Peptides against a protein of PDB entry 3PBP. Designs and how they scored, part 156

Target 1, 203 residues: chain A of PDB entry 3PBP
Amino acid sequence: LNEKDLNLILNKSLVMYESLDSTTDVIVKRNVIKQLQFVSKLHENWNSRFGKVDIQKEYRLAKVQGPFTINPFPGELYDYTATNIATILIDNGQNEIVCVSFDDGSLILLFKDLEMSMSWDVDNYVYNNSLVLIERVKLQREIKSLITLPEQLGKLYVISDNIIQQVNFMSWASTLSKCINESDLNPLAGLKFESKLEDIATI
Target 2, 203 residues: chain A of PDB entry 3PBP as posed
Amino acid sequence: LNEKDLNLILNKSLVMYESLDSTTDVIVKRNVIKQLQFVSKLHENWNSRFGKVDIQKEYRLAKVQGPFTINPFPGELYDYTATNIATILIDNGQNEIVCVSFDDGSLILLFKDLEMSMSWDVDNYVYNNSLVLIERVKLQREIKSLITLPEQLGKLYVISDNIIQQVNFMSWASTLSKSINESDLNPLAGLKFESKLEDIATI

## One batch from the design tools (peptide; made by RFdiffusion4, then SolubleMPNN)

Design b2_p27_4_s4 (from b2_p27_4, 15 letters changed)
Fold by OpenDDE base, seed 2:
Structure b2_p27_4_s4 (fold): chain B 203 residues (1-203), chain A 27 residues (1-27)
Amino acid sequence: as target 1 above (203 residues)
Amino acid sequence: MKEEIEKVKAQLETKKGIGKFLIERAK
Protein backbone atom coordinates (compact mmCIF):
# COMPACT_ATOMS: atom_id res chain seq x y z
CA LEU B 1 0.00 0.00 0.00
CA ASN B 2 1.03 3.51 -0.71
CA GLU B 3 -0.69 6.66 0.36
CA LYS B 4 -2.77 6.73 -2.77
CA ASP B 5 -3.95 3.20 -2.26
CA LEU B 6 -4.74 3.89 1.34
CA ASN B 7 -6.78 6.90 0.37
CA LEU B 8 -8.71 4.78 -2.05
CA ILE B 9 -9.42 2.22 0.62
CA LEU B 10 -10.45 4.96 2.99
CA ASN B 11 -12.82 6.42 0.46
CA LYS B 12 -14.29 3.04 -0.20
CA SER B 13 -14.76 2.51 3.50
CA LEU B 14 -16.42 5.88 3.82
CA VAL B 15 -18.81 5.05 1.03
CA MET B 16 -19.67 1.82 2.75
CA TYR B 17 -20.23 3.64 5.99
CA GLU B 18 -22.48 6.19 4.36
CA SER B 19 -24.57 3.41 2.90
CA LEU B 20 -25.60 2.27 6.35
CA ASP B 21 -29.12 3.00 7.50
CA SER B 22 -31.66 1.86 10.04
CA THR B 23 -32.50 -1.19 7.98
CA THR B 24 -28.93 -2.40 7.73
CA ASP B 25 -28.21 -5.69 9.41
CA VAL B 26 -26.48 -5.24 12.73
CA ILE B 27 -23.61 -7.50 11.81
CA VAL B 28 -23.04 -5.74 8.54
CA LYS B 29 -23.22 -2.39 10.23
CA ARG B 30 -20.67 -3.37 12.82
CA ASN B 31 -18.28 -4.73 10.26
CA VAL B 32 -18.46 -1.68 8.08
CA ILE B 33 -17.92 0.59 11.04
CA LYS B 34 -14.97 -1.43 12.22
CA GLN B 35 -13.43 -1.43 8.80
CA LEU B 36 -13.75 2.31 8.61
CA GLN B 37 -12.31 2.72 12.07
CA PHE B 38 -9.39 0.54 11.18
CA VAL B 39 -8.64 2.27 7.93
CA SER B 40 -9.02 5.68 9.48
CA LYS B 41 -6.60 4.85 12.21
CA LEU B 42 -4.20 3.42 9.72
CA HIS B 43 -4.43 6.59 7.72
CA GLU B 44 -3.78 8.73 10.76
CA ASN B 45 -0.72 6.73 11.64
CA TRP B 46 0.56 6.25 8.13
CA ASN B 47 3.80 8.12 8.59
CA SER B 48 4.59 7.20 12.13
CA ARG B 49 3.46 3.77 13.07
CA PHE B 50 3.31 1.40 10.19
CA GLY B 51 6.08 0.32 7.93
CA LYS B 52 5.32 0.23 4.25
CA VAL B 53 6.23 -3.41 3.94
CA ASP B 54 3.97 -4.50 6.74
CA ILE B 55 1.06 -2.53 5.41
CA GLN B 56 1.44 -3.96 1.95
CA LYS B 57 1.52 -7.47 3.27
CA GLU B 58 -1.01 -7.44 6.04
CA TYR B 59 -3.61 -4.93 5.01
CA ARG B 60 -4.38 -6.70 1.77
CA LEU B 61 -7.83 -7.46 3.12
CA ALA B 62 -8.72 -3.85 2.57
CA LYS B 63 -8.24 -4.51 -1.11
CA VAL B 64 -10.84 -7.23 -1.24
CA GLN B 65 -14.10 -6.90 -3.03
CA GLY B 66 -16.37 -5.04 -0.68
CA PRO B 67 -16.14 -5.04 3.08
CA PHE B 68 -15.18 -8.01 5.14
CA THR B 69 -17.76 -9.40 7.50
CA ILE B 70 -16.75 -10.97 10.77
CA ASN B 71 -19.10 -13.67 11.97
CA PRO B 72 -19.95 -13.47 14.72
CA PHE B 73 -18.71 -10.01 15.51
CA PRO B 74 -17.86 -9.86 19.19
CA GLY B 75 -20.34 -7.54 20.79
CA GLU B 76 -17.83 -6.54 23.41
CA LEU B 77 -15.67 -4.99 20.73
CA TYR B 78 -18.37 -2.84 19.20
CA ASP B 79 -17.21 0.32 20.90
CA TYR B 80 -13.53 -0.33 20.35
CA THR B 81 -11.39 0.50 17.36
CA ALA B 82 -9.48 -1.96 15.25
CA THR B 83 -5.80 -1.08 15.34
CA ASN B 84 -3.86 -3.66 13.35
CA ILE B 85 -4.36 -6.51 10.95
CA ALA B 86 -2.11 -9.42 10.10
CA THR B 87 -2.22 -12.55 8.02
CA ILE B 88 -0.48 -15.65 9.32
CA LEU B 89 0.31 -18.66 7.20
CA ILE B 90 -0.56 -21.98 8.76
CA ASP B 91 0.91 -24.20 6.08
CA ASN B 92 2.87 -24.08 2.87
CA GLY B 93 -0.29 -24.39 0.82
CA GLN B 94 -1.54 -20.83 1.14
CA ASN B 95 -3.85 -21.47 4.08
CA GLU B 96 -3.86 -18.58 6.47
CA ILE B 97 -5.42 -17.05 9.55
CA VAL B 98 -6.32 -13.39 9.77
CA CYS B 99 -5.76 -11.49 12.97
CA VAL B 100 -7.23 -8.13 13.91
CA SER B 101 -6.26 -6.20 17.01
CA PHE B 102 -8.37 -3.70 18.89
CA ASP B 103 -7.56 -0.81 21.16
CA ASP B 104 -8.93 -2.67 24.15
CA GLY B 105 -6.00 -5.03 23.81
CA SER B 106 -7.98 -7.81 22.17
CA LEU B 107 -6.91 -9.96 19.28
CA ILE B 108 -9.41 -11.78 17.16
CA LEU B 109 -8.30 -14.70 15.06
CA LEU B 110 -10.35 -15.17 11.94
CA PHE B 111 -10.82 -17.82 9.31
CA LYS B 112 -11.44 -17.10 5.66
CA ASP B 113 -14.19 -19.53 4.88
CA LEU B 114 -14.79 -17.89 1.51
CA GLU B 115 -12.36 -16.73 -1.10
CA MET B 116 -12.09 -13.01 -1.41
CA SER B 117 -11.68 -11.19 -4.68
CA MET B 118 -9.36 -8.28 -4.98
CA SER B 119 -11.07 -5.09 -6.02
CA TRP B 120 -10.10 -1.48 -6.38
CA ASP B 121 -13.49 -0.50 -7.63
CA VAL B 122 -14.98 1.89 -5.14
CA ASP B 123 -18.44 1.18 -6.46
CA ASN B 124 -18.13 -2.47 -5.59
CA TYR B 125 -18.68 -1.98 -1.87
CA VAL B 126 -21.89 -3.94 -1.56
CA TYR B 127 -20.28 -7.33 -1.66
CA ASN B 128 -19.39 -8.73 1.75
CA ASN B 129 -16.44 -10.99 2.35
CA SER B 130 -16.66 -13.58 5.05
CA LEU B 131 -14.33 -13.91 8.00
CA VAL B 132 -15.30 -16.28 10.75
CA LEU B 133 -14.34 -15.76 14.36
CA ILE B 134 -12.11 -18.49 15.71
CA GLU B 135 -10.80 -17.08 18.93
CA ARG B 136 -10.53 -13.90 20.92
CA VAL B 137 -7.31 -13.36 22.82
CA LYS B 138 -7.32 -10.63 25.43
CA LEU B 139 -3.94 -9.05 26.00
CA GLN B 140 -5.22 -6.02 27.90
CA ARG B 141 -2.47 -3.78 26.62
CA GLU B 142 -1.91 -1.28 23.88
CA ILE B 143 -0.90 -3.11 20.76
CA LYS B 144 1.57 -1.20 18.65
CA SER B 145 2.02 -3.64 15.81
CA LEU B 146 1.53 -7.17 14.61
CA ILE B 147 4.44 -8.99 13.04
CA THR B 148 4.50 -12.27 11.16
CA LEU B 149 7.42 -14.29 9.94
CA PRO B 150 6.83 -16.35 6.82
CA GLU B 151 9.04 -19.14 8.06
CA GLN B 152 7.12 -19.43 11.31
CA LEU B 153 3.77 -20.99 10.66
CA GLY B 154 0.89 -20.23 12.95
CA LYS B 155 2.79 -17.64 14.96
CA LEU B 156 1.96 -14.02 15.47
CA TYR B 157 4.17 -11.53 17.24
CA VAL B 158 2.44 -8.77 19.12
CA ILE B 159 4.45 -5.68 19.88
CA SER B 160 3.48 -3.45 22.76
CA ASP B 161 5.36 -0.60 24.38
CA ASN B 162 7.49 -2.75 26.57
CA ILE B 163 7.09 -6.31 25.40
CA ILE B 164 6.94 -8.60 22.43
CA GLN B 165 4.56 -11.50 22.82
CA GLN B 166 4.02 -14.51 20.64
CA VAL B 167 0.62 -15.94 19.89
CA ASN B 168 0.98 -19.53 18.77
CA PHE B 169 -2.12 -21.16 17.38
CA MET B 170 -0.65 -24.19 15.66
CA SER B 171 -2.42 -26.36 18.20
CA TRP B 172 -5.61 -25.88 16.26
CA ALA B 173 -4.33 -24.43 13.00
CA SER B 174 -2.56 -27.64 12.11
CA THR B 175 -5.89 -29.40 12.31
CA LEU B 176 -7.53 -26.78 10.14
CA SER B 177 -4.77 -27.20 7.62
CA LYS B 178 -5.27 -30.92 7.65
CA CYS B 179 -9.00 -30.56 7.20
CA ILE B 180 -8.55 -28.33 4.20
CA ASN B 181 -5.84 -30.35 2.57
CA GLU B 182 -7.66 -33.63 3.03
CA SER B 183 -11.14 -32.21 2.49
CA ASP B 184 -12.25 -33.79 5.74
CA LEU B 185 -14.08 -32.03 8.55
CA ASN B 186 -13.95 -34.90 11.01
CA PRO B 187 -10.79 -33.74 12.74
CA LEU B 188 -12.64 -30.64 13.94
CA ALA B 189 -14.66 -32.65 16.41
CA GLY B 190 -13.58 -31.79 19.90
CA LEU B 191 -10.90 -29.38 18.74
CA LYS B 192 -10.15 -26.60 21.17
CA PHE B 193 -9.36 -23.26 19.66
CA GLU B 194 -7.06 -21.96 22.34
CA SER B 195 -3.86 -20.21 21.36
CA LYS B 196 -0.72 -20.11 23.44
CA LEU B 197 0.55 -16.73 24.53
CA GLU B 198 4.19 -16.31 25.50
CA ASP B 199 6.43 -13.42 26.35
CA ILE B 200 9.31 -13.32 23.91
CA ALA B 201 11.27 -10.19 24.68
CA THR B 202 11.24 -7.01 26.66
CA ILE B 203 11.56 -3.80 24.73
CA MET A 1 -6.11 -30.02 -14.88
CA LYS A 2 -9.46 -31.56 -14.13
CA GLU A 3 -8.13 -33.16 -11.02
CA GLU A 4 -6.68 -29.91 -9.88
CA ILE A 5 -9.98 -28.16 -10.33
CA GLU A 6 -11.78 -30.81 -8.37
CA LYS A 7 -9.26 -30.52 -5.61
CA VAL A 8 -9.75 -26.79 -5.43
CA LYS A 9 -13.50 -27.23 -5.33
CA ALA A 10 -13.20 -29.72 -2.54
CA GLN A 11 -11.01 -27.38 -0.57
CA LEU A 12 -13.43 -24.53 -1.03
CA GLU A 13 -16.29 -26.64 0.22
CA THR A 14 -14.21 -27.72 3.15
CA LYS A 15 -13.43 -24.14 4.03
CA LYS A 16 -17.12 -23.35 3.97
CA GLY A 17 -17.70 -26.29 6.21
CA ILE A 18 -15.08 -25.11 8.63
CA GLY A 19 -16.70 -21.73 8.72
CA LYS A 20 -20.06 -23.25 9.45
CA PHE A 21 -18.57 -25.38 12.16
CA LEU A 22 -16.92 -22.40 13.79
CA ILE A 23 -20.14 -20.46 13.81
CA GLU A 24 -22.27 -23.29 15.10
CA ARG A 25 -19.96 -24.07 17.98
CA ALA A 26 -20.54 -20.61 19.36
CA LYS A 27 -24.32 -21.08 19.57
Scores: peptide ipSAE 0.660, ipTM 0.943, DockQ to the pose 0.378
Fold by OpenDDE base, seed 3:
Structure b2_p27_4_s4 (fold): chain B 203 residues (1-203), chain A 27 residues (1-27)
Amino acid sequence: as target 1 above (203 residues)
Amino acid sequence: MKEEIEKVKAQLETKKGIGKFLIERAK
């Protein structure tokens, strides 16, 4: 984490705070305020008491944890159980895709359209737990684990019993990244959300 | 600082817009 990253986190927290109004749930208000206070304190004490800290331990920016909602949820998966979850970076600006595997061998790729806040007061509290379905990939095999490499953007490695497969979604994720970074939705027009699946190794 | 905040706001709105786009395309 560098100073620029911390500033971004602070600004996001400020925006979340400013979104609060009289109709906002009290628990939500409290959590957002506490998050802002925490980040503000970090910013104030940058290069002093806290120094250069790995904020992921405290703020968990890239960590997606349940419970969350998926929209739309594929009806075909209602009877199946989620087995693994992973977060894949798509750029160097903290934009990411969430992937969930199911015991039918399906992968769903999900977009975080809202900023999530940490739980500060209530156990298992989740605010803005919205995930939007991008793509479903059917592998038709038991998925043992999901692996990501920080240096490989938009790539997910899927491990089954005897094979490692790569899911590459940079074909569309690069466009999403551009949209976010430039605050422009126009590049989405005509975009196909189809990932590439490749066998990497047998094990 | 104000300009930076506005940029962040714009990005957040863009993310919301992406979400809406993704939902609408599935209908």
Scores: peptide ipSAE 0.668, ipTM 0.945, DockQ to the pose 0.870
Fold by OpenDDE base, seed 5:
Structure b2_p27_4_s4 (fold): chain B 203 residues (1-203), chain A 27 residues (1-27)
Amino acid sequence: as target 1 above (203 residues)
Amino acid sequence: MKEEIEKVKAQLETKKGIGKFLIERAK
């Protein structure tokens, strides 16, 4: 983590904390409070004790690899098994797209519309596990792995037995990024969520 | 810091809105 990242996490934690009310689940409340306390302490000690902090080493950072719900879930995929998961950055901030592959050769691109919190006390604790379906891409190949490059925004590399393919979704992800950064939903109007698939290399 | 928090709040609401939009378009 750098200072900017820490500040963002702190701010998110503060917002989550402020969202707590009498209807909030006790476990959620406790978890959010603990997260805020931890992040706040890190922030306070940043200049004095911490240079580069890997929060994941200290506490489990909420990753998309935990239990989540997909809405809507494609009915065609009910009988198939997820094989890989990847997170792709879409801007220089922290906005990202989640991709899940299935054993039918499908990729689903997902949006995190809710903020997740770290798990502190309970194993497999997930707060706001919502993922929203953006696009399904059918590759009709056995997907071996998903690779992302941090310097390449909105690009996913799919490795199959004999081919590397690139999925480029910056055509719509740039608009999502803009919407988030400007807090404006208007650019979504008429947006097509169609990724570009390109063969990169044979292997 | 307060301004930053407000920005984060706005972004979170926007993300929720995006989610809603994406769901609605599928119906």
Scores: peptide ipSAE 0.669, ipTM 0.946, DockQ to the pose 0.902
Fold by OpenDDE base, seed 1:
Structure b2_p27_4_s4 (fold): chain B 203 residues (1-203), chain A 27 residues (1-27)
Amino acid sequence: as target 1 above (203 residues)
Amino acid sequence: MKEEIEKVKAQLETKKGIGKFLIERAK
C-alpha cells in the first residue's frame, strides 16, 4: 500500500459516507462511518506506523471472500459448488475482475459494479455485495487452483490435474479499464466479452 | 482532494453503468 492507494481508499470511503442519508439502514451507517474512521486514521498515521502494513491485501481479501451475489447467476451452475476464487488486476490502478470456479469445471468472470465495504461490527455484514457476470468459460476439468501474477494483467492461470491453462481476457478488460478510468461507457458498444484460453504446460 | 473525490464518484457511477450494461446484454 502506497500513499496513492491509501488516498483512493480514503476517497472511496468518503464517497460512501457522503451517500448516507436518513433512509440508510443504521447498520450500514455505522459500518461506513467506522470504515471511514479507520481509513482516516491510517492516512494520518501513514508515515509513522503503517508504512509496513499491507493493508491493501487484507482489504481486498476481505472484500472478495465475503458473501456476494452474482447477477445473473448461470442456471446451469445452480447445482454446482464454487471451488476457487481469484481476483485479477486489469490495470495499474485498482480495477479488477473476480473469477470463481465451480466443480463442473466452469469459470465465471465477474465484475464488481458496486464498491464493497469491510465488516466492522456485525458478523457477516455485507454491503454492496454485487457481482455481475461477464463471461462463463467452460473448461470441463477439475480445477485445483487459480493463480494470478501481479505483473500479468488480465491473465488467470488455471491448474487442473494434468494441465495449466491461461485465461486471457485483456481483449475486453482493457476496454473496461478505459471506461472506468475515463468515466465513459461508450467504448462498451460492440465489445465482445470472449476470453482467450491457451494451454501453457502439461503437468 | 475535492477533484479526486469527484473523480472517484464518477468512476463509481461508471461501474454501476457497466454492471447495468452487462446485465442487459444477457437478456
Scores: peptide ipSAE 0.667, ipTM 0.945, DockQ to the pose 0.899

Design b2_p27_5_s1 (from b2_p27_5, 12 letters changed)
Fold by OpenDDE base, seed 1:
Structure b2_p27_5_s1 (fold): chain B 203 residues (1-203), chain A 27 residues (1-27)
Amino acid sequence: as target 1 above (203 residues)
Amino acid sequence: DKEELEKNILEAVGKKAEFNAKVKEKE
C-alpha cells in the first residue's frame, strides 16, 4: 500500500459517503461512515517515508462482506455448487472480472457493478454485494484450480484433470474497460461477450 | 436470454463508470 493507493481508497470512501441520503438504511449509513473514518485515519497517519500507518485497535475489527449475489443467477447452476473463485485484472486501472467455477464444469464471468465497503459493526453486513453475469463458459470438466497471471490481462488458466486451458476474454473486456474508464457505453452496443477457449497444455 | 444479459451488463457498466468518474473528480 502506497500513498496513491490510500488516496484512491479515501476517494472511494468519500464518494460512498456522499451517496448516502435520507432513504439509505441506518445500518448502511453507519457502516459507510465507519469506513470513511477508518480510511481517513489511515490517510492521516500515513508515513510516506517508511510506508507505515498507525491505526487504533478499534478499526481492526473490520471484516470482508459475504456472500455475494449473482444477477441473474443461471438457472442451470442452481443444483450445483461453486468450487473455485478468481479475480482477473482487465486493465491497469483496477477493473476486474470475477470468475466462479462450478462442479458441473461451468465457469461464470462476473462483473462487480458497485463499490463495496468493509463490514464493521454489524454481523452479516450486506450492501453493494451484487455481481452481474457476463458470460457462462461450459468446460464440462472437473475444475481443480483457477490461475491468473498478473502480467496477462483478461486471461484465466483453468486446470482440470489432465489439461490446462486458457480463457481469454479480452475480446470484450478491453471494450468494457474502455467504457468504464471513459464513461461511454456506446462501444458496448453489439459487443459479443464470448471468450476464447484454448488448450494450453496436457498434464 | 442474451438480450437480458446485455441490458444488465450495460446497466452495471454504467453504474461503475459513474462511480469511477466521481472518484476521479476527487483526484
Scores: peptide ipSAE 0.535, ipTM 0.923, DockQ to the pose 0.877
Fold by OpenDDE base, seed 4:
Structure b2_p27_5_s1 (fold): chain B 203 residues (1-203), chain A 27 residues (1-27)
Amino acid sequence: as target 1 above (203 residues)
Amino acid sequence: DKEELEKNILEAVGKKAEFNAKVKEKE
């Protein structure tokens, strides 16, 4: 965590806060407010010299929100179990793709369209917990692990029995990133959401 | 259904774009 990251988190929290209105659920309001309060406190207490903050007590008050939902969820996967999850950066900013593998050998590439807050003092807090399905890649292999490299945007390495495969989705993710960053959705028209699969190594 | 998928993606990207734009305004 650096100052830039902290500022980003703060700004995100502010935007979330500003999105609250009279129609917002009370629980959501409380949660978002607590999130903002926490982040604000962190920002105020940021030690630029050491690049740290004292977060001992406050950190314990926050939990990762869950569970998540995938929309639409592929019907074929209802009978299968998720095995791995990875997050892949698609640009040098804040845009990323979430990948989940299943025990049938499928990969689903997902997009988080809504900003999430941490859960604060509420058990089973659920808000903006959906992921949007972009693509399903059927590998038909037992997926052992998913690996990402920060320097390799839009690339996912899938380790299965005796093989490492690369899933490259920059063919569409670059456009997606551009659309997000430029607030122009026109380039999405006609875009094919088909990733490239390549064998990298035999193990 | 590809059409539905595209629609969903478009909407999702739109939401994210809007959010990011708001965040950027605070920078």
Scores: peptide ipSAE 0.539, ipTM 0.924, DockQ to the pose 0.875
Fold by OpenDDE base, seed 3:
Structure b2_p27_5_s1 (fold): chain B 203 residues (1-203), chain A 27 residues (1-27)
Amino acid sequence: as target 1 above (203 residues)
Amino acid sequence: DKEELEKNILEAVGKKAEFNAKVKEKE
């Protein structure tokens, strides 16, 4: 964590705060405000020399949100169990794809469209926890592990019993990244969300 | 279903883009 990262977190928290209105749930308002207060205090007390901040005990009680919802959830997967989860970077910024594997050998690629805050006031707090389905990839294998490499954007390695496979979704993720970063959605029109699957190695 | 999926993706990307733009304005 550095000053630049802290500034980014602060700015995100500010934007979240500014998105609140009269129609926002009271619990959500309170939670977002607490988030902003924490980050603001953190920013105020930032020691750039050591990369440390004094955090009040009260703020240490914050929890990570969960679980997430998937929209739409593939009907065929209702009878199956999620086995692994991974997050894949698609650019050098803040854009990521979430991947979940299931015990039927399916992979789903998901996009998080909303910024998520920590849980500050309520146990099991969930807000902005939705994930949007982009693609389903059927491997028809027992998936043991999902591996990502930070230097390889838009690539997921799937480990099964006897094979390592690469899922490459940069064919569409590059466009997605560009659209997000440039605030131009036009390039998404007609884009095919089809990943490339390649066998990499036998185990 | 495919059309609906594309619509959902478009909407999601739009929301994220807007959020990121607002964050950049504060930099």
Scores: peptide ipSAE 0.536, ipTM 0.923, DockQ to the pose 0.864
Fold by OpenDDE base, seed 5:
Structure b2_p27_5_s1 (fold): chain B 203 residues (1-203), chain A 27 residues (1-27)
Amino acid sequence: as target 1 above (203 residues)
Amino acid sequence: DKEELEKNILEAVGKKAEFNAKVKEKE
């Protein structure tokens, strides 16, 4: 965690807070407020010289939010088990694709459209936990591991059966990134969400 | 349904774009 990251978290928390209105669930309001309070306190106590913050007590009060929902969830995968998860950056603006593998050899590429807060004081807190299905890639192999390289945007390495394969989704992710960053959705029209699969190496 | 998927993606991207824009305003 650095100052830039902290500022980003704070700004995100502020935006979430400002999105609260009379229609927002009370539990959500409380949770978002606590999130903001925590982050604000963290920011106030930030020591830029040492990059340290003393927030041990408050940190223990927060938990990662519960399970995600995938929309739509492929019906074919209901009988299969998720095996691996990875997050892949698609730009330098912190836009990401989430990938989940299944024991049938499928990869699901997902997009997180909503920002989530941590869970505060409420058990089983669930809000903004949806992931949107973009693409299903069928490898028909036992997927052992998913590897990402921070310097390689929009690329996922899949290890299976002594083979390393690369899934490259920059063909559509670049457009997606542009749309998000420029707030222009027009380029999405007619876009094909088809990733490129390539064998990289044999292990 | 491909059309449904595309619609969902469009909506999702829109939401994210709006959120990110608001975050940038805070900078």
Scores: peptide ipSAE 0.538, ipTM 0.924, DockQ to the pose 0.847

Design b2_p27_5_s2 (from b2_p27_5, 13 letters changed)
Fold by OpenDDE base, seed 1:
Structure b2_p27_5_s2 (fold): chain B 203 residues (1-203), chain A 27 residues (1-27)
Amino acid sequence: as target 1 above (203 residues)
Amino acid sequence: SAKALEETILKAVGKKAEFNKKVKELE
């Protein structure tokens, strides 16, 4: 964590706070406010000269939110079980794709459209936990693991019993990244969300 | 349908883009 990262976290928390209105659920308001307070305190106490900030007490109160919801959920996968999850960077910023594998050999590529806060004093806190389906890739293999390489944007390696396959989705992810970063959705028109699948190695 | 899916993606990207824009404005 550096100053730049801290500023980003603070700004995200501020934007979340500013999105609150009279129609927002009270529990959500409370949670977002608590997060902002925590981050603000962290920012206030941040001194590059001293290094570590004591946030032990407040940190213990925060939990990772879960589970996620997928929209739309593929009906065909309703009876199947998720087996692996991976996050793949698509640019040098903060845009990423979430991939979930299922025991039927399917991969779903998902987009997180909303910023999610930590859960604080509320048990089973659920807000902004939706993932949007972009693509389903049917491998029809028993997927053992999902591997990503930070230096390889938009690439996912799928390891099965006898093969390593690469899923490359930069064909659409590059456009997606551009649209997000430039706040211009026009390039999405007519875009095909079809990843390239390639066999890399046999095991 | 494919069209419905595209629309959903479009909306999602729009939300993220707007959020990122607001964050960037604070930088």
Scores: peptide ipSAE 0.517, ipTM 0.919, DockQ to the pose 0.871
Fold by OpenDDE base, seed 4:
Structure b2_p27_5_s2 (fold): chain B 203 residues (1-203), chain A 27 residues (1-27)
Amino acid sequence: as target 1 above (203 residues)
Amino acid sequence: SAKALEETILKAVGKKAEFNKKVKELE
């Protein structure tokens, strides 16, 4: 974690803290406060000589992990089980899409509608366990694994059977990213949320 | 419906956009 990253986390933590109100869950409040305290302390004790802070564990806990809710949940998947989860960056500003695979061969692409805080309790409470459905991709295969490459934005590699497939959702994710970053939702009007599926290799 | 889904997405993106805007104001 470099200074820029630390500042970003700090700023996010501040915004999250400022969003707390009387309606906020007590556990959520606790997590947000603890996060802010922790990050603030790190910032205060920032060693410019090394320019690094080790918060890998805590930072990872701020990433999407189960259990979580999906809104809306596809009715067709009600009786199926999630098998894999992956997070795919869509820009350099840490906007991301969450992908979940199911044992029916479906992929769902999801968006976090809330900022996630680090978990600080024994129960590993997550501030945001809600994800918004963007797209369902039906592969109709047994999905073995989901792979992402950090240098490839908006791309997900799906390993199923003896085939590696690429799911590319930059067709809509680029617009989504722009809307988020520029605080302008107009470009989303009429946007088609359809990813491109391509066979990459047979294994 | 497709419309309902779009609205849900718009709302979600809007929330994130607002959050990010606030974060950027601190940068």
Scores: peptide ipSAE 0.488, ipTM 0.915, DockQ to the pose 0.859
Fold by OpenDDE base, seed 2:
Structure b2_p27_5_s2 (fold): chain B 203 residues (1-203), chain A 27 residues (1-27)
Amino acid sequence: as target 1 above (203 residues)
Amino acid sequence: SAKALEETILKAVGKKAEFNKKVKELE
């Protein structure tokens, strides 16, 4: 965590706070407010302590929200079990793709369209935890693990029985990133969400 | 359908884009 990251988190929390209205659930309001308070305090302490933060108590009150929901969920996967999860950066900012593998050998590439808050003092807090399906890649192999390399944008390495395969989705993720960052959706028109699968090594 | 999926993606990207825009305005 650096100052830039902290500022980003703060700004995200502010935007979330500003999104609250009369129709927002009370529990959601409470969570968003608590998160903003926490992040604000964190920011204050960061500045006052020359990069040091001592807010252990508040941090321990927060929980990571989960699990995610997928919309639309592929009906074909209802009878299968998720086996692995990975997050892949698609740019140098904050845009990411979430990948989930299933025991049928499928990979689903997912997009988080909503900002998710932490859970604060509420059990089973669920809000803005939906993921949007972008692509399903059928490997038809037992997936043992998913590996990502931070320096390799839009690439996922899949380890199966005896093969390492690379899933490269920059063909569409680059456009996606551009659309998000520039607030222009026009380039998405006609875009095919098809990843490239390549065998990297036999193990 | 493929079209429905595309529309869902577009909507999702739009939401994210709008959120990011608001965040950038605070930078």
Scores: peptide ipSAE 0.516, ipTM 0.919, DockQ to the pose 0.890
Fold by OpenDDE base, seed 5:
Structure b2_p27_5_s2 (fold): chain B 203 residues (1-203), chain A 27 residues (1-27)
Amino acid sequence: as target 1 above (203 residues)
Amino acid sequence: SAKALEETILKAVGKKAEFNKKVKELE
């Protein structure tokens, strides 16, 4: 964690706070406020020994939200179990795709549309935990692991029995990134969400 | 349907775009 990262977290927390209105659930309001307070304190005490100690205590009280909901969830996968998860960056602006593998050899590529806060106040707090399905890729192999390389945007390496395959989704992710960064959704019209699969190596 | 999926994606991207815009305004 560096100053830049901290500023980003703070700004995200501020935006979440500013999104609160009269229609927002009280529990959500309280949770978002607590997160903002924590991050603000962290920012204020970034160079203070005393502040760091207190921050650690508060951080230990926070919990990661879960589980996520996938919409729409592929009906065919109801009987299968998720085996691996990976996050792939698609640009330098921290836009990312989430990939989940299943024991039937399927990969699903997902988009997180909402910023999720930590859980601060309530046990089992769940808010803004939705993932949107973009694409399903059927490999028909037992997936052992998912590997990403930070320097390779929009690429996922899938390790299965005797083969390493690359999933490249920059064909659509580049457009997605542009739409997000420029706040222009027009380029999404007619876009095909089809990744390229390539064999990289035989093991 | 495929159309419904596209609409869902569009909506999701829109939300993220708006959020990111607000974040950038604070930078």
Scores: peptide ipSAE 0.499, ipTM 0.916, DockQ to the pose 0.841

